# Designs tried in a protein design run: peptides against a protein of PDB entry 5ZK1. Part 11

Target 1, 52 residues: chain A of PDB entry 5ZK1
Amino acid sequence: KREVRLMKNREAARECRRKKKEYVKCLENRVAVLENQNKTLIEELKALKDLY
Target 2, 52 residues: chain A of PDB entry 5ZK1 as posed
Amino acid sequence: KREVRLMKNREAARESRRKKKEYVKCLENRVAVLENQNKTLIEELKALKDLY

## One batch from the design tools (peptide; made by RFdiffusion4, then SolubleMPNN)

Design b1_p10_8_s4 (from b1_p10_8, 6 letters changed)
Fold by OpenDDE base, seed 5:
Structure b1_p10_8_s4 (fold): chain B 52 residues (1-52), chain A 10 residues (1-10)
Amino acid sequence: as target 1 above (52 residues)
Amino acid sequence: EIEKLKEEIK
């Protein structure tokens, strides 16, 4: 029936948007961790260089 | 898949 197809399409579209939002949040968290690690490593390298 | 990536970042 047409109504069942429209319901399944709405569910699939909601699930697609949910998965995309979760994936973006995962990437944002990864970027934040990597930026913090990179900042710390640059500060450590600078501190080590300032000793010589 | 996404949950595996979240666990690898934590």
Scores: peptide ipSAE 0.025, ipTM 0.514, DockQ to the pose 0.629
Fold by OpenDDE base, seed 2:
Structure b1_p10_8_s4 (fold): chain B 52 residues (1-52), chain A 10 residues (1-10)
Amino acid sequence: as target 1 above (52 residues)
Amino acid sequence: EIEKLKEEIK
């Protein structure tokens, strides 16, 4: 009984760490895309202002 | 679920 509970807890802890790592990577990718889009939009707005 | 969020970001 104890060994089976320890095995299940180790499996659950591995899965929790996996899900957390994947979620952080998803947020990091989203931040990188949004930062790049924001930079491009600021550069485009600057170029449009330099035409007037 | 996480894979859907990755596709919405691309």
Scores: peptide ipSAE 0.025, ipTM 0.516, DockQ to the pose 0.600
Fold by OpenDDE base, seed 1:
Structure b1_p10_8_s4 (fold): chain B 52 residues (1-52), chain A 10 residues (1-10)
Amino acid sequence: as target 1 above (52 residues)
Amino acid sequence: EIEKLKEEIK
């Protein structure tokens, strides 16, 4: 009984760490895309402002 | 679930 509980706890802890790493990677990708889109929009707005 | 969020961001 104790050993099976310790095994299940170790498996659950591995899965929790995996899901956390994947979630952080998803947020990092989202930040990179949003930062690039924001940079492009600022550059376009600057180019339009420099025409007038 | 998380792979769907990666495809929606791309």
Scores: peptide ipSAE 0.026, ipTM 0.518, DockQ to the pose 0.555
Fold by OpenDDE base, seed 4:
Structure b1_p10_8_s4 (fold): chain B 52 residues (1-52), chain A 10 residues (1-10)
Amino acid sequence: as target 1 above (52 residues)
Amino acid sequence: EIEKLKEEIK
């Protein structure tokens, strides 16, 4: 009985680490997209300001 | 759920 509980705990800990890694990767991708969009919008606003 | 968030960011 103890060994089966320790095995299930190890499996649950592996799954928790997997879900956390996937969540962090989703946030990293979102940050990279938003940073690129923000950079492009700042460059466009600068180009418009330099025309006047 | 996390896969839906990945599709909304593309």
Scores: peptide ipSAE 0.026, ipTM 0.519, DockQ to the pose 0.575

## One batch from the design tools (peptide; made by RFdiffusion4, then SolubleMPNN)

Design b1_p11_1_s1 (from b1_p11_1, 3 letters changed)
Fold by OpenDDE base, seed 5:
Structure b1_p11_1_s1 (fold): chain B 52 residues (1-52), chain A 11 residues (1-11)
Amino acid sequence: as target 1 above (52 residues)
Amino acid sequence: ALVLEPVPPLP
């Protein structure tokens, strides 16, 4: 009984770490895209202001 | 034309 509980705990801990890594990677990808969009929009707003 | 990348969905 104890060894089976320790095995299940190790499996659950591996899955928890995997899910957390996938979540962080998804947020990092979203941040990178939003930062690139924000830079591009700021550069276009500057170019439009420099025309007037 | 401003080509914005599609924002990845929230996890």
Scores: peptide ipSAE 0.488, ipTM 0.878, DockQ to the pose 0.858
Fold by OpenDDE base, seed 4:
Structure b1_p11_1_s1 (fold): chain B 52 residues (1-52), chain A 11 residues (1-11)
Amino acid sequence: as target 1 above (52 residues)
Amino acid sequence: ALVLEPVPPLP
């Protein structure tokens, strides 16, 4: 029936939005860690250059 | 010693 197809579509759309939110959150966390590592490595490379 | 946190895996 049409109603069952509309219900299943609504459930699939909720799950798609959930998965997209989890994907974005994972990327945001990875970016934050990589940016912090890059900053720390740049600061250490500067400190090493300032010794010579 | 530089301690870098482990980078989380790609989704």
Scores: peptide ipSAE 0.474, ipTM 0.875, DockQ to the pose 0.873
Fold by OpenDDE base, seed 1:
Structure b1_p11_1_s1 (fold): chain B 52 residues (1-52), chain A 11 residues (1-11)
Amino acid sequence: as target 1 above (52 residues)
Amino acid sequence: ALVLEPVPPLP
């Protein structure tokens, strides 16, 4: 009984670490895209203001 | 043309 519980706990802990790594990677990708969009929009707003 | 990349979905 104890060994089976320890095995299942180790498997659950591996899966939890995998899911957390995937979650962080998804957030990092989203942040990078949003930061690039924000920079582009700020540059376009500057270029539009520099025309007047 | 401003090509904004598609924002990845929330996890």
Scores: peptide ipSAE 0.486, ipTM 0.879, DockQ to the pose 0.865
Fold by OpenDDE base, seed 3:
Structure b1_p11_1_s1 (fold): chain B 52 residues (1-52), chain A 11 residues (1-11)
Amino acid sequence: as target 1 above (52 residues)
Amino acid sequence: ALVLEPVPPLP
């Protein structure tokens, strides 16, 4: 009984760390895309303001 | 042309 509980706990802890890593990577990719879009929009808004 | 990459969905 004890060994099976320790094995299941180790498996659950590995899966929790894996899911957290995948979650962070998804957020990092979303942040990188949004930051690039914001830079492009800010540069276009500056170029439009410099014309008038 | 403003070409914005599609924003990845939230996890």
Scores: peptide ipSAE 0.480, ipTM 0.878, DockQ to the pose 0.844

Design b1_p11_1_s2 (from b1_p11_1 with E3V L7I)
Fold by OpenDDE base, seed 2:
Structure b1_p11_1_s2 (fold): chain B 52 residues (1-52), chain A 11 residues (1-11)
Amino acid sequence: as target 1 above (52 residues)
Amino acid sequence: PLVLEPIPPLP
């Protein structure tokens, strides 16, 4: 009984670390996209302002 | 025309 509980706990801890890593990677990708969009929008707003 | 890439969804 004890060894099976320790095995299941190790598996659950591995899965928790995997899910956390995937979540962080998703946030990093969203940040990169939003930063690129923000740069592009700022450059276009500057170009539009320079027309007036 | 400005083409922005789609924002990836949250997991």
Scores: peptide ipSAE 0.516, ipTM 0.887, DockQ to the pose 0.905
Fold by OpenDDE base, seed 4:
Structure b1_p11_1_s2 (fold): chain B 52 residues (1-52), chain A 11 residues (1-11)
Amino acid sequence: as target 1 above (52 residues)
Amino acid sequence: PLVLEPIPPLP
């Protein structure tokens, strides 16, 4: 009984670490996209201001 | 035309 509980805890800890890694990777990708969009919008706002 | 990539969904 104890060994089965320790095995299940180890499996749950592996899955928790996997899900955390996937979550961080998704946030890193979202940040990179938003940073690129913000850069592009700032460059366009500068180009529009330089016309007036 | 400004083409922005779609923002990836939140996990």
Scores: peptide ipSAE 0.498, ipTM 0.883, DockQ to the pose 0.885
Fold by OpenDDE base, seed 3:
Structure b1_p11_1_s2 (fold): chain B 52 residues (1-52), chain A 11 residues (1-11)
Amino acid sequence: as target 1 above (52 residues)
Amino acid sequence: PLVLEPIPPLP
């Protein structure tokens, strides 16, 4: 039936948008943590080099 | 001491 196909398509499209939003949010959190770690490591490497 | 936050897992 046409109505059942349209309902299943709308459900699949909602689930694809949800999964994409969760994936992007996870990547944004990983990038923020890695940027902070890299900043800290660069500052420590600079302080260590300034001793010699 | 160096204290780094744990890296969040991949989804």
Scores: peptide ipSAE 0.512, ipTM 0.886, DockQ to the pose 0.844
Fold by OpenDDE base, seed 1:
Structure b1_p11_1_s2 (fold): chain B 52 residues (1-52), chain A 11 residues (1-11)
Amino acid sequence: as target 1 above (52 residues)
Amino acid sequence: PLVLEPIPPLP
């Protein structure tokens, strides 16, 4: 029936949106960690250079 | 000692 196909499409679209939100949240967390690591490494490299 | 947080895995 057409209605069953439309229901399955709506379910698949909900799942696709859920997976996309989880993926974006994972990337945002990874970016925040990498930005903090980069900042810390730059500050340490600066402190090491300022000893000479 | 420099302690870097572990990089979260890709999904």
Scores: peptide ipSAE 0.513, ipTM 0.887, DockQ to the pose 0.866

Design b1_p11_1_s3 (from b1_p11_1, 3 letters changed)
Fold by OpenDDE base, seed 4:
Formats: sequence, structure tokens, C-alpha cells
Structure b1_p11_1_s3 (fold): chain B 52 residues (1-52), chain A 11 residues (1-11)
Amino acid sequence: as target 1 above (52 residues)
Amino acid sequence: KLVLEPIPPLP
């Protein structure tokens, strides 16, 4: 019985680490897109201000 | 023409 509990705990810990890695990768991708959009919008706002 | 990429959903 103890060995089966330790095996299940090891499997649950592997799955927790996998889900955390997928979560971080999703946040990193979202941050990269938002940073690129923000940069593009700031560059356009500068170009519009330089016309006046 | 400004083309913004679609923002990925929150996890």
C-alpha cells in the first residue's frame, strides 16, 4: 500500500510540473504578442505626433 | 495598414 501511494504521488508531481510548464509557455506567448502590439501602437502614435 | 496579431487567450 505505501509503495502505490508513493507511485501515485510521483505521477501527480510529474503532471503538476507539466501543467505548470504549459501555463508559463502560454503566458510567455501572450506577453510577447502584447509587447509587440504595444511597440507597434507606440511607433504609430509617434509617427502621428510627428505630422503635427 | 496596421495589422495586429490576435492576442492568445489566457491559460
Scores: peptide ipSAE 0.498, ipTM 0.879, DockQ to the pose 0.833
Fold by OpenDDE base, seed 1:
Structure b1_p11_1_s3 (fold): chain B 52 residues (1-52), chain A 11 residues (1-11)
Amino acid sequence: as target 1 above (52 residues)
Amino acid sequence: KLVLEPIPPLP
């Protein structure tokens, strides 16, 4: 009984670390895309403002 | 032409 609980805990801890790493990578990618969109929109708004 | 990349979904 004890060894099976320790094995299941070790597996759950590995899966928790994997899911956390995937979540952070997803957030990093989302931030990079949003930052690039924001820069592009600011540059276009500036270019439009400099024409008028 | 402004091309915005699709925003990645939240997990």
Scores: peptide ipSAE 0.510, ipTM 0.882, DockQ to the pose 0.857
Fold by OpenDDE base, seed 3:
Structure b1_p11_1_s3 (fold): chain B 52 residues (1-52), chain A 11 residues (1-11)
Amino acid sequence: as target 1 above (52 residues)
Amino acid sequence: KLVLEPIPPLP
């Protein structure tokens, strides 16, 4: 009985760490895309303001 | 032509 509970706890802890790593990687990819879009939009807004 | 990449979905 004790060994089965310790095995299940180790499996749950591995799965929790895996899910956290996947979540952070998804957020990092989303941030990189949003930062590049924001940079491009700011550069276009500057170029449009410099025409007037 | 401005081409923006699609924003990845939230997890």
Scores: peptide ipSAE 0.508, ipTM 0.881, DockQ to the pose 0.817
Fold by OpenDDE base, seed 2:
Structure b1_p11_1_s3 (fold): chain B 52 residues (1-52), chain A 11 residues (1-11)
Amino acid sequence: as target 1 above (52 residues)
Amino acid sequence: KLVLEPIPPLP
């Protein structure tokens, strides 16, 4: 039936939007951790350089 | 003690 195909398409579109939102959130979390690590490492390298 | 948080895995 045409209605069953339209239902399956709506479900697939909802799942695609869910997966995209989850993917972006995972990347945002990874970026935040990497930015904080880079900041810490730069501050330590600066402190080490300022000792010599 | 330098403590770096573990890098979250790729999706």
Scores: peptide ipSAE 0.513, ipTM 0.882, DockQ to the pose 0.814

Design b1_p11_1_s4 (from b1_p11_1, 3 letters changed)
Fold by OpenDDE base, seed 4:
Structure b1_p11_1_s4 (fold): chain B 52 residues (1-52), chain A 11 residues (1-11)
Amino acid sequence: as target 1 above (52 residues)
Amino acid sequence: MLVLEPIPPLP
């Protein structure tokens, strides 16, 4: 009984680490897209201000 | 015309 509980705990801990890694990767991808969009919008706002 | 990529969904 104890060994089976320790095995299940190790499996649950592996799955928790996998899900956390996937979550962080999704956030990193979203941040990269938002940073690129923000940069592009700032460059456009600058180009529009330089026309007036 | 600026083409912004679609923002990835929240996890």
Scores: peptide ipSAE 0.445, ipTM 0.871, DockQ to the pose 0.804
Fold by OpenDDE base, seed 5:
Structure b1_p11_1_s4 (fold): chain B 52 residues (1-52), chain A 11 residues (1-11)
Amino acid sequence: as target 1 above (52 residues)
Amino acid sequence: MLVLEPIPPLP
């Protein structure tokens, strides 16, 4: 039936949007961790260079 | 002491 196909399409579209949102959130979290690590490593490298 | 957080895995 046409209605069952439209329902399944709506469900698939909701799931696709959910998966995309979860993927983006995971990337945003990875970027935030890497940026913080990079900042900390740069600050430590500066502090070490200022001692010599 | 430098503490680096673990990098979150890819989904």
Scores: peptide ipSAE 0.460, ipTM 0.874, DockQ to the pose 0.840
Fold by OpenDDE base, seed 1:
Structure b1_p11_1_s4 (fold): chain B 52 residues (1-52), chain A 11 residues (1-11)
Amino acid sequence: as target 1 above (52 residues)
Amino acid sequence: MLVLEPIPPLP
């Protein structure tokens, strides 16, 4: 009984670490896209202001 | 026309 509980805990801990890494990678990708969009929009707004 | 990349979904 004890060894089966320890095995299941090790498996659950591996899955938790996998899901956390996938979550962080998704957030890092989302941040990179949003930062690029923000820079692009700021540059467009600057170019439009420099025309007037 | 600047095409903004689609924002990736939240996990």
Scores: peptide ipSAE 0.455, ipTM 0.873, DockQ to the pose 0.895
Fold by OpenDDE base, seed 3:
Structure b1_p11_1_s4 (fold): chain B 52 residues (1-52), chain A 11 residues (1-11)
Amino acid sequence: as target 1 above (52 residues)
Amino acid sequence: MLVLEPIPPLP
C-alpha cells in the first residue's frame, strides 16, 4: 500500500509540473504576439497623426 | 495593408 501511494504522488507531481510548463509557454507566445501587434498599431497611429 | 498575426488561444 505505501509504495503504490508514493508512486501515484510522484506521477501526479510530474504531471502538475508538465501542465504548468505548457501553460507558461502558451502565455509567453501570446504576450509576444500581442506586444508585436501593439507596436505595429502604435507606429501606424503615429504615422496617421503626423499627416495632420 | 496591415496584416496582423492571429492571437494564440488561451490554454
Scores: peptide ipSAE 0.459, ipTM 0.874, DockQ to the pose 0.822

Design b1_p11_2_s1 (from b1_p11_2 with E3V L7V)
Fold by OpenDDE base, seed 1:
Structure b1_p11_2_s1 (fold): chain B 52 residues (1-52), chain A 11 residues (1-11)
Amino acid sequence: as target 1 above (52 residues)
Amino acid sequence: PLVLEPVPPLP
């Protein structure tokens, strides 16, 4: 009984670490895209303001 | 034309 519970806990801990790594990677990618969009929008707003 | 990349979905 104890050894089976310890095995299941180790498996659950591996899966939790995998899901956390995937979550962080998804957030890092989302941040990079949003930062690039923000820079591009700021540059276009600047170019539009520099015409007047 | 401004082409923005699609924002990836939240996990």
Scores: peptide ipSAE 0.497, ipTM 0.890, DockQ to the pose 0.876
Fold by OpenDDE base, seed 2:
Structure b1_p11_2_s1 (fold): chain B 52 residues (1-52), chain A 11 residues (1-11)
Amino acid sequence: as target 1 above (52 residues)
Amino acid sequence: PLVLEPVPPLP
C-alpha cells in the first residue's frame, strides 16, 4: 500500500509540473502576440496622426 | 491593410 501511494504521488507531481509548464508557455505565446499587435497598432496610430 | 494575427486562446 505505501509504495503504490508514493508512486501515484510522484506521477501526480510530474503531471502538475507538466501542466504548469504548458500554462506558462501558453501565456508567453499570448504575451508575444499581444506585444506585437500593440506595437503595430501604435505605429499605425502614429502614421495616421502624422497625416493631420 | 492592417492584418493582426489572432491572439491564441487562454488555456
Scores: peptide ipSAE 0.499, ipTM 0.889, DockQ to the pose 0.859
Fold by OpenDDE base, seed 4:
Structure b1_p11_2_s1 (fold): chain B 52 residues (1-52), chain A 11 residues (1-11)
Amino acid sequence: as target 1 above (52 residues)
Amino acid sequence: PLVLEPVPPLP
């Protein structure tokens, strides 16, 4: 009984680490895209402001 | 033309 509980705990801990790594990678990619969009929008707003 | 990349979905 104890060995089966320890095995299931190790499997759950591996899956938790995998899901956390995937979650962080998705957030890092979303942040990079949003930062690039924000930079582009700021540059366009600056160019528009410099015309008036 | 403003070209923005599509934002990835939330995880």
Scores: peptide ipSAE 0.488, ipTM 0.887, DockQ to the pose 0.795
Fold by OpenDDE base, seed 3:
Structure b1_p11_2_s1 (fold): chain B 52 residues (1-52), chain A 11 residues (1-11)
Amino acid sequence: as target 1 above (52 residues)
Amino acid sequence: PLVLEPVPPLP
């Protein structure tokens, strides 16, 4: 019984670390795209303001 | 034309 509990705990801890790594990678990719979009929108808003 | 990359979905 004890060894089976320790095996299940090690498996659950591996899965928790995997899910956390995938979550962080998804957020990093989303942040990079949103930062690039914001830069482009700011540059276009500047170009539009420089026409008036 | 403004071309923006599609934002990746939330996990």
Scores: peptide ipSAE 0.492, ipTM 0.889, DockQ to the pose 0.844

Design b1_p11_2_s2 (from b1_p11_2, 3 letters changed)
Fold by OpenDDE base, seed 3:
Structure b1_p11_2_s2 (fold): chain B 52 residues (1-52), chain A 11 residues (1-11)
Amino acid sequence: as target 1 above (52 residues)
Amino acid sequence: ELVLEPIPPLP
């Protein structure tokens, strides 16, 4: 009985670490796309303002 | 033409 509980706890801890790593990677990819879009929009807004 | 990549969904 004790060994089965320790095994299940180790499996749950591995799965928790895996899910956290996948979540962070998804957020990092979303941040990189948003930063690049924001940079491009700011550069275009500057170019449009410099025409007037 | 401004081509923006699609924003990845939230996890």
Scores: peptide ipSAE 0.512, ipTM 0.888, DockQ to the pose 0.805
Fold by OpenDDE base, seed 4:
Structure b1_p11_2_s2 (fold): chain B 52 residues (1-52), chain A 11 residues (1-11)
Amino acid sequence: as target 1 above (52 residues)
Amino acid sequence: ELVLEPIPPLP
């Protein structure tokens, strides 16, 4: 009985680490896209202000 | 033309 509980705990800990890695990767991808969009919008706003 | 990439959904 104890060994089966320790096995299930190791499996749950592997799955928790996998889900956390996928979550972080999704956030990193979202941050990279938002940073690129923000940069592009700031560059366009500068170019528009430099026309006046 | 301003082309912005689609924002990935929240996890």
Scores: peptide ipSAE 0.505, ipTM 0.886, DockQ to the pose 0.820
Fold by OpenDDE base, seed 2:
Structure b1_p11_2_s2 (fold): chain B 52 residues (1-52), chain A 11 residues (1-11)
Amino acid sequence: as target 1 above (52 residues)
Amino acid sequence: ELVLEPIPPLP
């Protein structure tokens, strides 16, 4: 039936939007950790250079 | 001691 195809398409579109939101959130968390690590490493490298 | 947070896995 046409209605069953339209229902399955709406479900697939909801799942695609869910997966995209989850993917973006995972990347945002990874970026935040990498930015904090880079900041810490830069501050330590600066402190080490200021000792010599 | 240098403590770095573990990098979250790729999706």
Scores: peptide ipSAE 0.521, ipTM 0.889, DockQ to the pose 0.818
Fold by OpenDDE base, seed 1:
Structure b1_p11_2_s2 (fold): chain B 52 residues (1-52), chain A 11 residues (1-11)
Amino acid sequence: as target 1 above (52 residues)
Amino acid sequence: ELVLEPIPPLP
């Protein structure tokens, strides 16, 4: 009984670390895309403002 | 033409 509980805990801890790493990578990618979009929109708004 | 990248979905 004890060894089976320790094995299941080790597996659950591996899966938790995997899911956390995937979540962080997804957030990093989303932040990079949003930052690029924001820069592009600011540059275009600036270019439009400099025409008028 | 303004081409914005598609925003990645939240997990």
Scores: peptide ipSAE 0.516, ipTM 0.888, DockQ to the pose 0.849

Design b1_p11_2_s3 (from b1_p11_2 with E3V L7I)
Fold by OpenDDE base, seed 1:
Structure b1_p11_2_s3 (fold): chain B 52 residues (1-52), chain A 11 residues (1-11)
Amino acid sequence: as target 1 above (52 residues)
Amino acid sequence: PLVLEPIPPLP
């Protein structure tokens, strides 16, 4: 029936949106960690250079 | 000692 196909499409679209939100949240967390690591490494490299 | 947080895995 057409209605069953439309229901399955709506379910698949909900799942696709859920997976996309989880993926974006994972990337945002990874970016925040990498930005903090980069900042810390730059500050340490600066402190090491300022000893000479 | 420099302690870097572990990089979260890709999904």
Scores: peptide ipSAE 0.513, ipTM 0.887, DockQ to the pose 0.849
Fold by OpenDDE base, seed 3:
Structure b1_p11_2_s3 (fold): chain B 52 residues (1-52), chain A 11 residues (1-11)
Amino acid sequence: as target 1 above (52 residues)
Amino acid sequence: PLVLEPIPPLP
């Protein structure tokens, strides 16, 4: 039936948008943590080099 | 001491 196909398509499209939003949010959190770690490591490497 | 936050897992 046409109505059942349209309902299943709308459900699949909602689930694809949800999964994409969760994936992007996870990547944004990983990038923020890695940027902070890299900043800290660069500052420590600079302080260590300034001793010699 | 160096204290780094744990890296969040991949989804």
Scores: peptide ipSAE 0.512, ipTM 0.886, DockQ to the pose 0.827
Fold by OpenDDE base, seed 2:
Structure b1_p11_2_s3 (fold): chain B 52 residues (1-52), chain A 11 residues (1-11)
Amino acid sequence: as target 1 above (52 residues)
Amino acid sequence: PLVLEPIPPLP
């Protein structure tokens, strides 16, 4: 009984670390996209302002 | 025309 509980706990801890890593990677990708969009929008707003 | 890439969804 004890060894099976320790095995299941190790598996659950591995899965928790995997899910956390995937979540962080998703946030990093969203940040990169939003930063690129923000740069592009700022450059276009500057170009539009320079027309007036 | 400005083409922005789609924002990836949250997991």
Scores: peptide ipSAE 0.516, ipTM 0.887, DockQ to the pose 0.886
Fold by OpenDDE base, seed 4:
Structure b1_p11_2_s3 (fold): chain B 52 residues (1-52), chain A 11 residues (1-11)
Amino acid sequence: as target 1 above (52 residues)
Amino acid sequence: PLVLEPIPPLP
């Protein structure tokens, strides 16, 4: 009984670490996209201001 | 035309 509980805890800890890694990777990708969009919008706002 | 990539969904 104890060994089965320790095995299940180890499996749950592996899955928790996997899900955390996937979550961080998704946030890193979202940040990179938003940073690129913000850069592009700032460059366009500068180009529009330089016309007036 | 400004083409922005779609923002990836939140996990």
Scores: peptide ipSAE 0.498, ipTM 0.883, DockQ to the pose 0.865

Design b1_p11_2_s4 (from b1_p11_2 with E3V)
Fold by OpenDDE base, seed 2:
Structure b1_p11_2_s4 (fold): chain B 52 residues (1-52), chain A 11 residues (1-11)
Amino acid sequence: as target 1 above (52 residues)
Amino acid sequence: PLVLEPLPPLP
């Protein structure tokens, strides 16, 4: 009984770490897209201001 | 007009 509980706990802990890593990677990708969009919007706003 | 790409979905 004890060894089976320890095995299941190790499996659950591995899965928790995997899910956390996937979530962080998703956030990093969203941040990279937002940073690129923000740079492009700032450049377009500069180009529009330089027309006046 | 800049078309902003949709953000990748949260998992």
Scores: peptide ipSAE 0.338, ipTM 0.850, DockQ to the pose 0.819
Fold by OpenDDE base, seed 4:
Structure b1_p11_2_s4 (fold): chain B 52 residues (1-52), chain A 11 residues (1-11)
Amino acid sequence: as target 1 above (52 residues)
Amino acid sequence: PLVLEPLPPLP
């Protein structure tokens, strides 16, 4: 009985680490897209201000 | 026209 509980705990801990890694990777991808969008918007706002 | 790509969905 104890060994089965320790095995299930180890499996649950592996799955929690996997899900955390996937979540962090998703946030990193969202940050990279937002940073690129913000850069493009700032460059367009600068080009528009340089016309007036 | 500035085309903003959609953000990847949250898991």
Scores: peptide ipSAE 0.328, ipTM 0.845, DockQ to the pose 0.843
Fold by OpenDDE base, seed 1:
Structure b1_p11_2_s4 (fold): chain B 52 residues (1-52), chain A 11 residues (1-11)
Amino acid sequence: as target 1 above (52 residues)
Amino acid sequence: PLVLEPLPPLP
């Protein structure tokens, strides 16, 4: 029946949106960790250069 | 020593 296909499509679209939100949140967390690591590495490199 | 935290796994 057409209605069953439309229901399954709506379910698949909900799941696709859920997975996309989880993926974006994972990328945002990775960006935050990488930004903090880069900041700390730059500060350590500066402190090492300021010793000479 | 700089301890790099492990990146969160990709989903």
Scores: peptide ipSAE 0.340, ipTM 0.852, DockQ to the pose 0.784
Fold by OpenDDE base, seed 3:
Structure b1_p11_2_s4 (fold): chain B 52 residues (1-52), chain A 11 residues (1-11)
Amino acid sequence: as target 1 above (52 residues)
Amino acid sequence: PLVLEPLPPLP
């Protein structure tokens, strides 16, 4: 039936948008952690170089 | 000692 196909398509499209939003939020959190780690490593490397 | 935070898991 046409109505059952349209309902299943609307459900699949909602689930695809949800999964994409969760994936992007996970990547944004990983980037923020890596940026903070890199900043700390650069500051420690600078402090170590300023001793010599 | 440098303590690195664990990365959040991939979904």
Scores: peptide ipSAE 0.338, ipTM 0.850, DockQ to the pose 0.845

